# Ledger of designs, part 101: peptides against a protein of PDB entry 5OOQ

Target 1, 227 residues: chain A of PDB entry 5OOQ
Amino acid sequence: YREDVRQVVTHPANALSFLQPGRLVEISVNGKDNYGWGAVVDFAKRINKRNPSAVYTDHESYIVNVVVNTMYIDSPVNLLKPFNPTLPEGIRPAEEGEKSICAVIPITLDSIKSIGNLRLYMPKDIRASGQKETVGKSLREVNRRFPDGIPVLDPVKNMKIEDEDFLKLMKKIDVLNTKLSSNPLTNSMRLEELYGKYSRKHDLHEDMKQLKRKISESQAVIQLDDL

## One batch from the design tools (peptide; made by RFdiffusion4, then SolubleMPNN)

Design b2_p18_5_s1 (from b2_p18_5, 6 letters changed)
Fold by OpenDDE base, seed 5:
Structure b2_p18_5_s1 (fold): chain B 227 residues (1-227), chain A 18 residues (1-18)
Amino acid sequence: as target 1 above (227 residues)
Amino acid sequence: MKYKEIYIGDVKVYELVE
């Protein structure tokens, strides 16, 4: 099941090092608002200024700013607040036949459907006049080139997820996938349980990986800028 | 990370290869 893989791939310990500026990601907000492929601007640890003691799930603990070119033209984009993933009412992708515009939206990791193996060159200041539209044009061109979809990162080959417990989890997921047709709800619950155990067991390790990956991300950005 | 620089039309794109 695609959702099973998504949970692991989009976990902060795995995803953050691949969320460099320009990284293409497929976006689905709240499982209903599909924006298609967008480009990462940046990301940051989620901080609630009003409630510093707020605890978020792993997949909600980071905010990713992404450029999308599928925002409904009449969406109240002026009400968007950077690093606030609680989107104002009316923020949605354009439906068929509707006009769209480019926008930067803050999303959680949970809103990432897939991470692509492609990275755009990103302007230094995406909020400068015309920059979002430039990225939007690039997105359109890439989408045109890949009508069957942008290639997705391989969790093992590209993301180098080699943790033994993870591999065991993946094997269990494979088994569950074979049984998914019989009882999807039960299998989903079992997956969540397994994932929870994994997360608890590797809390400290994951924190370390998150930090290392963030550093690696920064270095990767520098390298790409030198090309 | 290793990247391959490619152009899609006039768009500069980096593809992850490792």
Scores: peptide ipSAE 0.518, ipTM 0.935, DockQ to the pose 0.650
Fold by OpenDDE base, seed 4:
Structure b2_p18_5_s1 (fold): chain B 227 residues (1-227), chain A 18 residues (1-18)
Amino acid sequence: as target 1 above (227 residues)
Amino acid sequence: MKYKEIYIGDVKVYELVE
């Protein structure tokens, strides 16, 4: 049930508008590497320069750069490729007793376990010396203050997800949680139907992003002419 | 989206509000 909700929440049509710089997100890469709560740096549409015709699923179609403070200290972070969510071998979170460092890692939307209702004040240049560590300290402090976990965005109240089927799902989950029932609420077919509804919204979002980019490019050209 | 600025310890954060 939680996975079904996660799939809807992390869909580009819903998630991207909440991935502002500093947004706290809970990170789990490939369902095995839990980095805990990190902070969003930025995101971009996934582009494969070697294979421009590559088609990605909705949840893999964007790359989100996040600062984590739980990277294993001996991880080969120098092998990280910009905007490549396929992490090199050895890139992993520190285990208990191991030392950790701060790192910026590229992840897909599918690697987001939860989206928090908090945003850190992010440095303008996270790649500048010491900036990642500053964010790391902030993350540690926030985590310390929220021992039960950082508050998660409410999909309905905060994210304004108003899909009727999703709302019905949420209501059923609430009922099941109260009863601690193991009855399945949805199957793959229902989830696919939900994804289909969000596909159109996703397309509109991409169109808007492209338009904004074109406007920015035009403004840049005008500024150059004014110089 | 509406946000309010708060401090968690010495950390400045923005909290989403309705």
Scores: peptide ipSAE 0.556, ipTM 0.941, DockQ to the pose 0.656; fails the geometry check
Fold by OpenDDE base, seed 2:
Structure b2_p18_5_s1 (fold): chain B 227 residues (1-227), chain A 18 residues (1-18)
Amino acid sequence: as target 1 above (227 residues)
Amino acid sequence: MKYKEIYIGDVKVYELVE
C-alpha cells in the first residue's frame, strides 16, 4: 500500500509542483539503486526527438535532474547523457566502504521514493565547477541532522491532495494497518479510478504549459524583430 | 506555497509551512 501512495504522490499532476530547484527527494533507481536523498535541479517533459510520437507512461513522461552525493567514485559518469533517464551500465551508488562523489543524474518520477519538506538553496549554475560538490556538502549536513530521515511531505496537509478516492484509500490503509491485513484488489480498483482523474488533470497541466511556451515563443519573436 | 527560512546546521534551507 505504500507503493500505492507513492504512485499517487509521484504522479505528474501532484509531484511537479513540488519539484522546485533544491527540493529534497529520496531516490531509488529501478527499485534497486538507492542514492538516498538528493536535490532537484530541474525537470522537463520527456521528448524523444528521434520518435516524436513516442508515448510514455505518466511516471516516465518527465525527466528530473537531481544532485546526488552517493555516486560510486568509479562510476562512468562521463557516459551520462543529458535528458536520458536510461543510465549507462556501471552507474550506481557507492556501497559500504566505497568512496562516493557528487553527480547530476537524470531520473524519472518513478525513481522518486519520497518528496521531502525541505528545499536547499541551489546555485544558479549547478554545472559550474564545484557547485554540485557544494550541494553535496549541504546534503551531508542535512542528513546528519536528520538521522531518522528527512521529513516527508504529507500528501494531504502539504501536497493538498484532496481527492475523495485518495482520502478513502488513505483511511483504508490505516484500517488495514491496524488489522494487519491487506486488500490489494479493492485498493487497486480505487487507484485505477484515481489515475483516471489525475490523467485528466495532467492533460490540463500540459495544455497550460504549451500555452506558456507559445507565449514565450511569441515574445522571443518580437524581441528578435526589435533587434 | 509558503516557506520559512531556517538553518540546518550551517546550511540555509526553505521549509514548507503548513
Scores: peptide ipSAE 0.526, ipTM 0.937, DockQ to the pose 0.680
Fold by OpenDDE base, seed 1:
Structure b2_p18_5_s1 (fold): chain B 227 residues (1-227), chain A 18 residues (1-18)
Amino acid sequence: as target 1 above (227 residues)
Amino acid sequence: MKYKEIYIGDVKVYELVE
């Protein structure tokens, strides 16, 4: 269900109006290269000058230039070209233990994992010396303040997506989340109460509580993976 | 879209309100 939501949110009809300069977006290229949260520079309709008759899917029909601060330092960033989402070989995010630099990369809408509710103040000329690094510093500070992730736009309340099928999808997700949150807790509490009443050993009670919590968390994770 | 200006650390940002 998460992918279904993402497909709707990142569709041009919904996403483009929120891709103002400075908009924070979470970036995943090719489903494997996670750059984390970046800042939108601009976007444009994708045009293939070499093949004007090329047809792109909705999610590939626009190019978004974004500033990231997680580019691997030895990536061939000099080969990056604005509005060309076909990234050169070697362009990747830094892994743990590697040094990173700031870069402007062109991505498609399909590479947007989430759209944040925050916008940075963007320099007028991001291509000028030192400007992308300034944005990079801002990104680092914002990320530091949101260890659980940047707040994401609400598809209904913020993005005003009113499609009936989408609303039904969101309701289903909400119901499922409610069940996932309530059932494990209810079962855990009941188990704790039962073992508390019948078990004279406090240690056994605590062990059962911990075990139940672990099981519930595991089940919740499994069920959430289905969303 | 309505935004409010806030500071996150030393970074000034726009936060979408509604």
Scores: peptide ipSAE 0.545, ipTM 0.939, DockQ to the pose 0.760

Design b2_p18_5_s2 (from b2_p18_5, 8 letters changed)
Fold by OpenDDE base, seed 5:
Structure b2_p18_5_s2 (fold): chain B 227 residues (1-227), chain A 18 residues (1-18)
Amino acid sequence: as target 1 above (227 residues)
Amino acid sequence: MKYEEIYIGDVRVYKLVP
């Protein structure tokens, strides 16, 4: 059930509006590499320049750049490619007893475990010398102040996810938390239906974003012509 | 979205207000 909620929360139709610069997100890459809480730098639609016809799942269709402070110190961070979520071999979080460094890594939405209700004040240029480390210090301080974990966005109250099936799922989870029962098959079927609905919403969102960009570009061109 | 600016220690953060 937690995974079902995660899938809905991290769907582009819901997540993107909360991935502002500085948004705290909990990161788990490929279900094995836990980087802990990081800070969003930016995000972009995933584009494969080599294969423009590439089709990605909804959760893999965007790249989110995040600052983490848990990168293993000997990771080949110099091999990281911006907007390439396929991480080089050796890129991993530090294990217990290992030293860590700050890094910006490109991840997919599928690598977001949770979205926090906090947003850091981010430097204007995160790639400038020392800026990642500044964010890293901020992350450490925030983590220190929240020993029980950083507060997570409420999907209903904060994210305003009002889908009826999702609300039913949430209610079911609340009931199950008290009853300690699970019905994974029923949830899977409902999730597929939800994904269909969210995919449509996502398409509209992308269309709107593209339209806004076109309008902005057109306005910029007009301004240039007026100059 | 409404945000409240707060400090957590010396860290400036924005908290989402419902």
Scores: peptide ipSAE 0.488, ipTM 0.926, DockQ to the pose 0.679
Fold by OpenDDE base, seed 3:
Structure b2_p18_5_s2 (fold): chain B 227 residues (1-227), chain A 18 residues (1-18)
Amino acid sequence: as target 1 above (227 residues)
Amino acid sequence: MKYEEIYIGDVRVYKLVP
């Protein structure tokens, strides 16, 4: 059930509107590499220039760049490629007792375990020297203040996911958290139906992104004319 | 969506207001 909720929450139709710069997200790459809470830098639709016809799953269709402060110090971070979520061998979080560094890593939506209700104030240029470390310090402080974990966005109250089947799922989880007794099998078939409903919302998000790009381009042109 | 600016220690953060 938790995975089902995660899939709905991290679907582009729901997640993208909350992936503003500085949004805290909990990161698990390939279900094994837990980087903990990181901060969103930006996101972009995944485009394969070599294979424009490549179709990605919804959860793999966007690349999210995130600052983490848990990267193993000897990880080959220089081999990281922007917008390539396939991480080089050796890129991993530091284990207990190992030293860590701050890094920006590209991840897919599928690597988001949870979305936090907090957003950091982000530096304007995260790629500038020392800026990642500043974010890293902020992450450490936030984590220190929330020893039980950073508060997660409420899918219903905060994210406004109002799908009836999802609400039923959430109610079932609440009941199960209180009473471990009810049948898991019926919920997987309903996820596919949920995805069909999100397709329209996804289209709206793409439209909004295109509109924002057009606005940004228009503003850039205006600034060029004023010089 | 409305955000409230808060400080967690010395860290400036935005919290989503319902």
Scores: peptide ipSAE 0.476, ipTM 0.925, DockQ to the pose 0.664
Fold by OpenDDE base, seed 2:
Structure b2_p18_5_s2 (fold): chain B 227 residues (1-227), chain A 18 residues (1-18)
Amino acid sequence: as target 1 above (227 residues)
Amino acid sequence: MKYEEIYIGDVRVYKLVP
């Protein structure tokens, strides 16, 4: 059920409006490589220049660039390709006892475990020397201040997901948490229906994306003016 | 490093101020 909620939350129709620069997200690549909490740099629709007709799933249709401070120091970060979410071999988080560095990695929406209710102030040029490390220090400080974990966005209260089927799913999860009974098949069928609805709204989402970019830019300007 | 906390709607923004 947690995975079902994650699928809805990380769907482009819901997630993209909350992936502003500095948004904290919890990152797990391929369900194995846990980078912890990182900060969003930007995102773009995934375009295959070599195969423009390539069709991606909704969760793989966007690339999110994120700053992480948990990259293994000896990872081949020089092999990272911009806007390529297929990470080179050897790109991994540091294990216990290993040293880590800051890096910007391209991920898909499917690699987002959770979206935080916190946003960092981001440098204007994250590619400039030393800027990633500054973000890395901020991430460490935030993690230190929230030992019980960074607060996650509430899908209903914060993200304003008002879909009736999703609300029903959430209610069922609450009931199941109390009853220790899982009915994954029923939830999966409803999830498919939800995705069908989101897919139809996706065409409208691209139109909204332009508006949201303008809003995000305006908010970034406001944040800069408040500096 | 000082942090200024700003609330934008339901979002908490941490501003790093030197």
Scores: peptide ipSAE 0.348, ipTM 0.854, DockQ to the pose 0.142
Fold by OpenDDE base, seed 4:
Parts: structure tokens; sequence; C-alpha cells
Structure b2_p18_5_s2 (fold): chain B 227 residues (1-227), chain A 18 residues (1-18)
């Protein structure tokens, strides 16, 4: 059930509007590499220049750049490719007793475990010398102040997810948290239905984003002509 | 969405306020 909620929350139709610079997100890459809480730098639609016809799932269709402060110090961070969420071998979080460094890593929405209700004030240029480390210090301080974990966005109250099936799912989770009765079959069917609805919403969102981009481009051209 | 600027220690953060 938690995974079902995560899938809905991290769907582009819901998540993208909350991935502003500085948004705190909890990162788990490939379900195994836990980087903890990081800060969003930016995001972009995933484009494969080598294969423009590549089709990605909704949760893999965007690349989110995040600052983490838990990168293993000897990780080959120089091998990181911009906007490539397929991380090189050896890119991993530091284990207990290992030293860590700050790094910007490209991840997919599927690698977001949770979206926090907090946003850091981000430097304008995160690539400038020392800026990642500044964010890293801020992350450490925030984590220190929230020993029980950074507050997570409420999907209903904060994210305003109003889908009836999702609300029913949330109610069921509340009931199940009180009663350890798992009905995995009914949950899977509902999840598929939810994904179908969100897929349609995502298509509309992408259309709107493309329209906004076209409008902005047109305005930029007009401004250039007025100069 | 309304955001409130707060400080967590010396860290400036924006908190989403319902």
Amino acid sequence: as target 1 above (227 residues)
Amino acid sequence: MKYEEIYIGDVRVYKLVP
C-alpha cells in the first residue's frame, strides 16, 4: 500500500508541481541505494539523443537533479553523465563509517521515496565552487533538527490529490494500519485504474507545458524583435 | 499554495502552509 501511494505521489501529474528548486526529497535509487534526503536542483523531460523514439514510463520520463550529501567519497562522480539517470558502477551512498561528499545526481521520479514539505533556499548557481557543499551543510542541519525524519507532504491536504480512488486507497491504508489485513489483489487492480487516470492527466500537463514553452519562445522572439 | 519562510537553525527554508 505504501508503494501504491508512492506511485501516485511521484507520478509526473502530481510530483512535478512540487519539484521546485530546493524541495527536499528522499532518494532511493533502484530500490537499494538510499541517499537519504536531498534537495532538488531542477528537472527536465527525459530525452534520449541517441534514440529519440525511446518511450519511457511515466515515472522514468523525467530527470530530476538532486543534491545529496551522502555520496561515497570514492565514488566515480566524474563519470556521471548529465541528465543520465543510469548511474555508473560505483556510484553509491556512503556506508556507515565511510566518508561522504556532496554531489548532484540525476534521478528519475521512481527514485523518489518521499517528497518533503520543506524547500531549502537554493543558491542561484549550484555548479559554482562550494555551493553544493553549502547545500550539504544545510541538509545536515535540517536532518539534525528532524531526528524523526523530515515532514512529508500530505498527498491530500498539501498536494491536493482529489482522485476518488486515491482517497479510497488512503482510507483503506488507514484501516489497514489499524488492521493488518492485506488484500493485494484489490490493491493492484485499483492501482492500475489510478495509473490510467493519472496517465491522462499527465498527457494534459505535458500539453500545457509545451504550450507554455511555445508561448514563452514566441514572447522571447517578440522581445528580440523589439530590441 | 502558500509558503511561509522559516528558519531551521541557521537554514532558511520555505514551508508549505495549507
Scores: peptide ipSAE 0.473, ipTM 0.925, DockQ to the pose 0.668

Design b2_p18_5_s3 (from b2_p18_5, 7 letters changed)
Fold by OpenDDE base, seed 2:
Structure b2_p18_5_s3 (fold): chain B 227 residues (1-227), chain A 18 residues (1-18)
Amino acid sequence: as target 1 above (227 residues)
Amino acid sequence: MKWKEIYIGDVRVFELVE
């Protein structure tokens, strides 16, 4: 059920509005590489220049760039490709006893374990020399302040996920915690229904984003003509 | 969204407030 909640929370229709620069997110890549809490740099719709017709799942349709301070020092970070969430072999977090460095890595929404209620003040240019290390120091300080973990956004109170079916799911989870199990198949079907609703919302979000871009582009053209 | 600026040590942080 925790995974079911995560699927809803990390869906583009819900997550994107909370991925502001500096937003703290807990990162787990491929369910095995835990980088801990990192800071969002930015995000973009995933595009494939070689195959523009490529279709991605909702949770893989966006790339989120995040600063982590737990990258293994000997990881081949030079092989990282911008806007490519398929990480090269050897890219991994430092294990106990190993040294770590700061890095910016591209991840998908599916690699977000949790979204925190805090965001860091981010440098204007994170790619500039020393900037990601500054963020890394900030991450260490925040983690020190919250030894039990950074506070996670409440899906209902903070993220305002008010879908009736989701609320029902949350209630079922609460009931399960009181030793009343629910039918997994029923829960799965409800989750699919939720995904359908969120998919529609996502489409609207993308339409709005495209419209805003068109407006900005038009304004830019007008400004160029006035020069 | 409303944000409250706070400091954690010497780190400037924004907390999401409802």
Scores: peptide ipSAE 0.457, ipTM 0.923, DockQ to the pose 0.647
Fold by OpenDDE base, seed 5:
Structure b2_p18_5_s3 (fold): chain B 227 residues (1-227), chain A 18 residues (1-18)
Amino acid sequence: as target 1 above (227 residues)
Amino acid sequence: MKWKEIYIGDVRVFELVE
């Protein structure tokens, strides 16, 4: 059931509006590499220049750049390619006893385990020398303050997910948490229906984003003409 | 979105209120 909730929460139609710079997100790459809580730098729609016809799932259709402070120190971070969520071999979080460093990694929405209700104050240029380390220090302090974990956004109260089927799912989860029972088959069928609805919302979100970009570009051009 | 600025130690953080 947690995975079902995660799928809905991390869908572009729901997640993107909460991925502001500095937003804390819990990161698990491929369900194996747990980087812990990181800070969002930015996000962009995934574009494959080599294969423009590439079709990605909804959860893989966006790339989120995040600062993590748990990168294994000997990871080949220099091989990281911006906006390429396919991480080079050897890129992994530090294990117990290993030293870690700060790094900016590109991830997909599918690699987000949870979205926090906190946002760090982010430097304007994260690529500048020392800036990622500053964010790393901030992450450490926040983690220290919340030993039981950073508060997670409430999908209904905070994210305002109003889908009726999702609300029913959440209610069932609450009941099941008390009864310690699970029915994964029922949830999977409902998720498909939810994805259909969210896909439409996603399209609207993309349209809106494109319109905003066009407006911004037009304004920039006007400003340049006025200069 | 409404944000509340708070400090966790010396770290400037924004908390989502509504």
Scores: peptide ipSAE 0.469, ipTM 0.926, DockQ to the pose 0.648
Fold by OpenDDE base, seed 1:
Structure b2_p18_5_s3 (fold): chain B 227 residues (1-227), chain A 18 residues (1-18)
Amino acid sequence: as target 1 above (227 residues)
Amino acid sequence: MKWKEIYIGDVRVFELVE
């Protein structure tokens, strides 16, 4: 159900009001190019000058310019065009062991994985020399501060999404999360009870802990895949 | 939206309050 939530969150009706300059957003392009957290520069309605009759889906109808600090250093960034989300070949994030640079890339709403609850203080002219690097430095510091990820906006509490179907979806997710948290614990407790009796004779405490962890992790993964 | 200005290290940021 995670993708369902993302679809609602990134819909123009919900997302645009949260794309202020400096807003941190988590970026994934083409489902494979993960740039991590970037900072919003601006956004605009997508217009095709060559084909004015072009119709875009809701999630592709806007272009968001974002600063990222994870661009592969040898990417042809000079070929990037503002407000053109069709990225040139070779534009990609740096992989492990590769060097990265800061860049402003145009993305669609569909490329937003998450919207953070933080905004950077953005320079007035991000296109000026050195400005995107300044933002990049800020991004690094923020990411360092949040090793488990930047806090994400709550769709209901923060974004005020009140659609009935969406609320039902969120409730379902909550129920599943409850099961996810409770089942491993229940199994863990059962395992502890079972092995506790034998631990007095065979000292199976370590084995118990290992099995408990494996069971919990396995069940958690299975349940998370359903969300 | 209400924002709170905070610093993360030497970085000036705004945190959404509501």
Scores: peptide ipSAE 0.461, ipTM 0.922, DockQ to the pose 0.814
Fold by OpenDDE base, seed 3:
Structure b2_p18_5_s3 (fold): chain B 227 residues (1-227), chain A 18 residues (1-18)
Amino acid sequence: as target 1 above (227 residues)
Amino acid sequence: MKWKEIYIGDVRVFELVE
C-alpha cells in the first residue's frame, strides 16, 4: 500500500508544486541506494535532444536535482552529468563506517521516497565552492532534530489530493496505523488485506494514473508557475 | 503556498502551513 501511495504522491501532477528550492525529500535510487533526506535544488522536464520523440513514464519525465550529504567519498562524482538521472557506476551512498561528502545528483520523481513539510533556505548558487557543504550542515542539523524522520507532507491535508478513492484509502491507512501500537502483527495483516481488497475492487493504482494523465499540460504549467 | 519561517538550531527553515 505504501508503494501505491508513493506512486500517487510522486506523480508530476501532485509532486511538482511541492518541489521548491530547498524542499526536503527522502531519496532512494533504484530502490536500493538510500541517500536519506536531501534538499531540492531545481527540476526540469526531461528532454531527449537526440530523440525528441522519446516518451518517458510520468515518474521519469522530470529530472530533480537534489543536494545529498551522504554520498560515498570515493564515488566518481565528477562523472555526474547534469539532467542525466542514469547515474555512473560507483555513485552510491556511504555505508556505515565510510566517509561521506555532499553532492548534487539528478534523480527522477520515482526516486523520491517521501516529500517533507520543510524547506531549507538555499543559497543562490549551490554549485559555488562550499555551498553544498553548507546545505549539508543544515541537513545534519535537521536530521538531528528529527531522529525519527522529518515530518512527511500529508497527501490530503497538505498536498490537497482529493480523489475520493484515494481519500478512503488514506483514511483506512491512518486508522490502522494508529492501532499498530496495540497489536502490530494483527493490524499489519489487516491493513494488507484491506488494501488488497480495496485495490482489487477499485483498481486504485490504475484509476489514479488515468486521472492524473488527463491533466492538461496547460494546467501543469499553471501549477509550475506557483512555485 | 503559505510559509512560516522557523529556526531549527541555527538552520533557517520554512514550514509549509497551507
Scores: peptide ipSAE 0.469, ipTM 0.921, DockQ to the pose 0.716

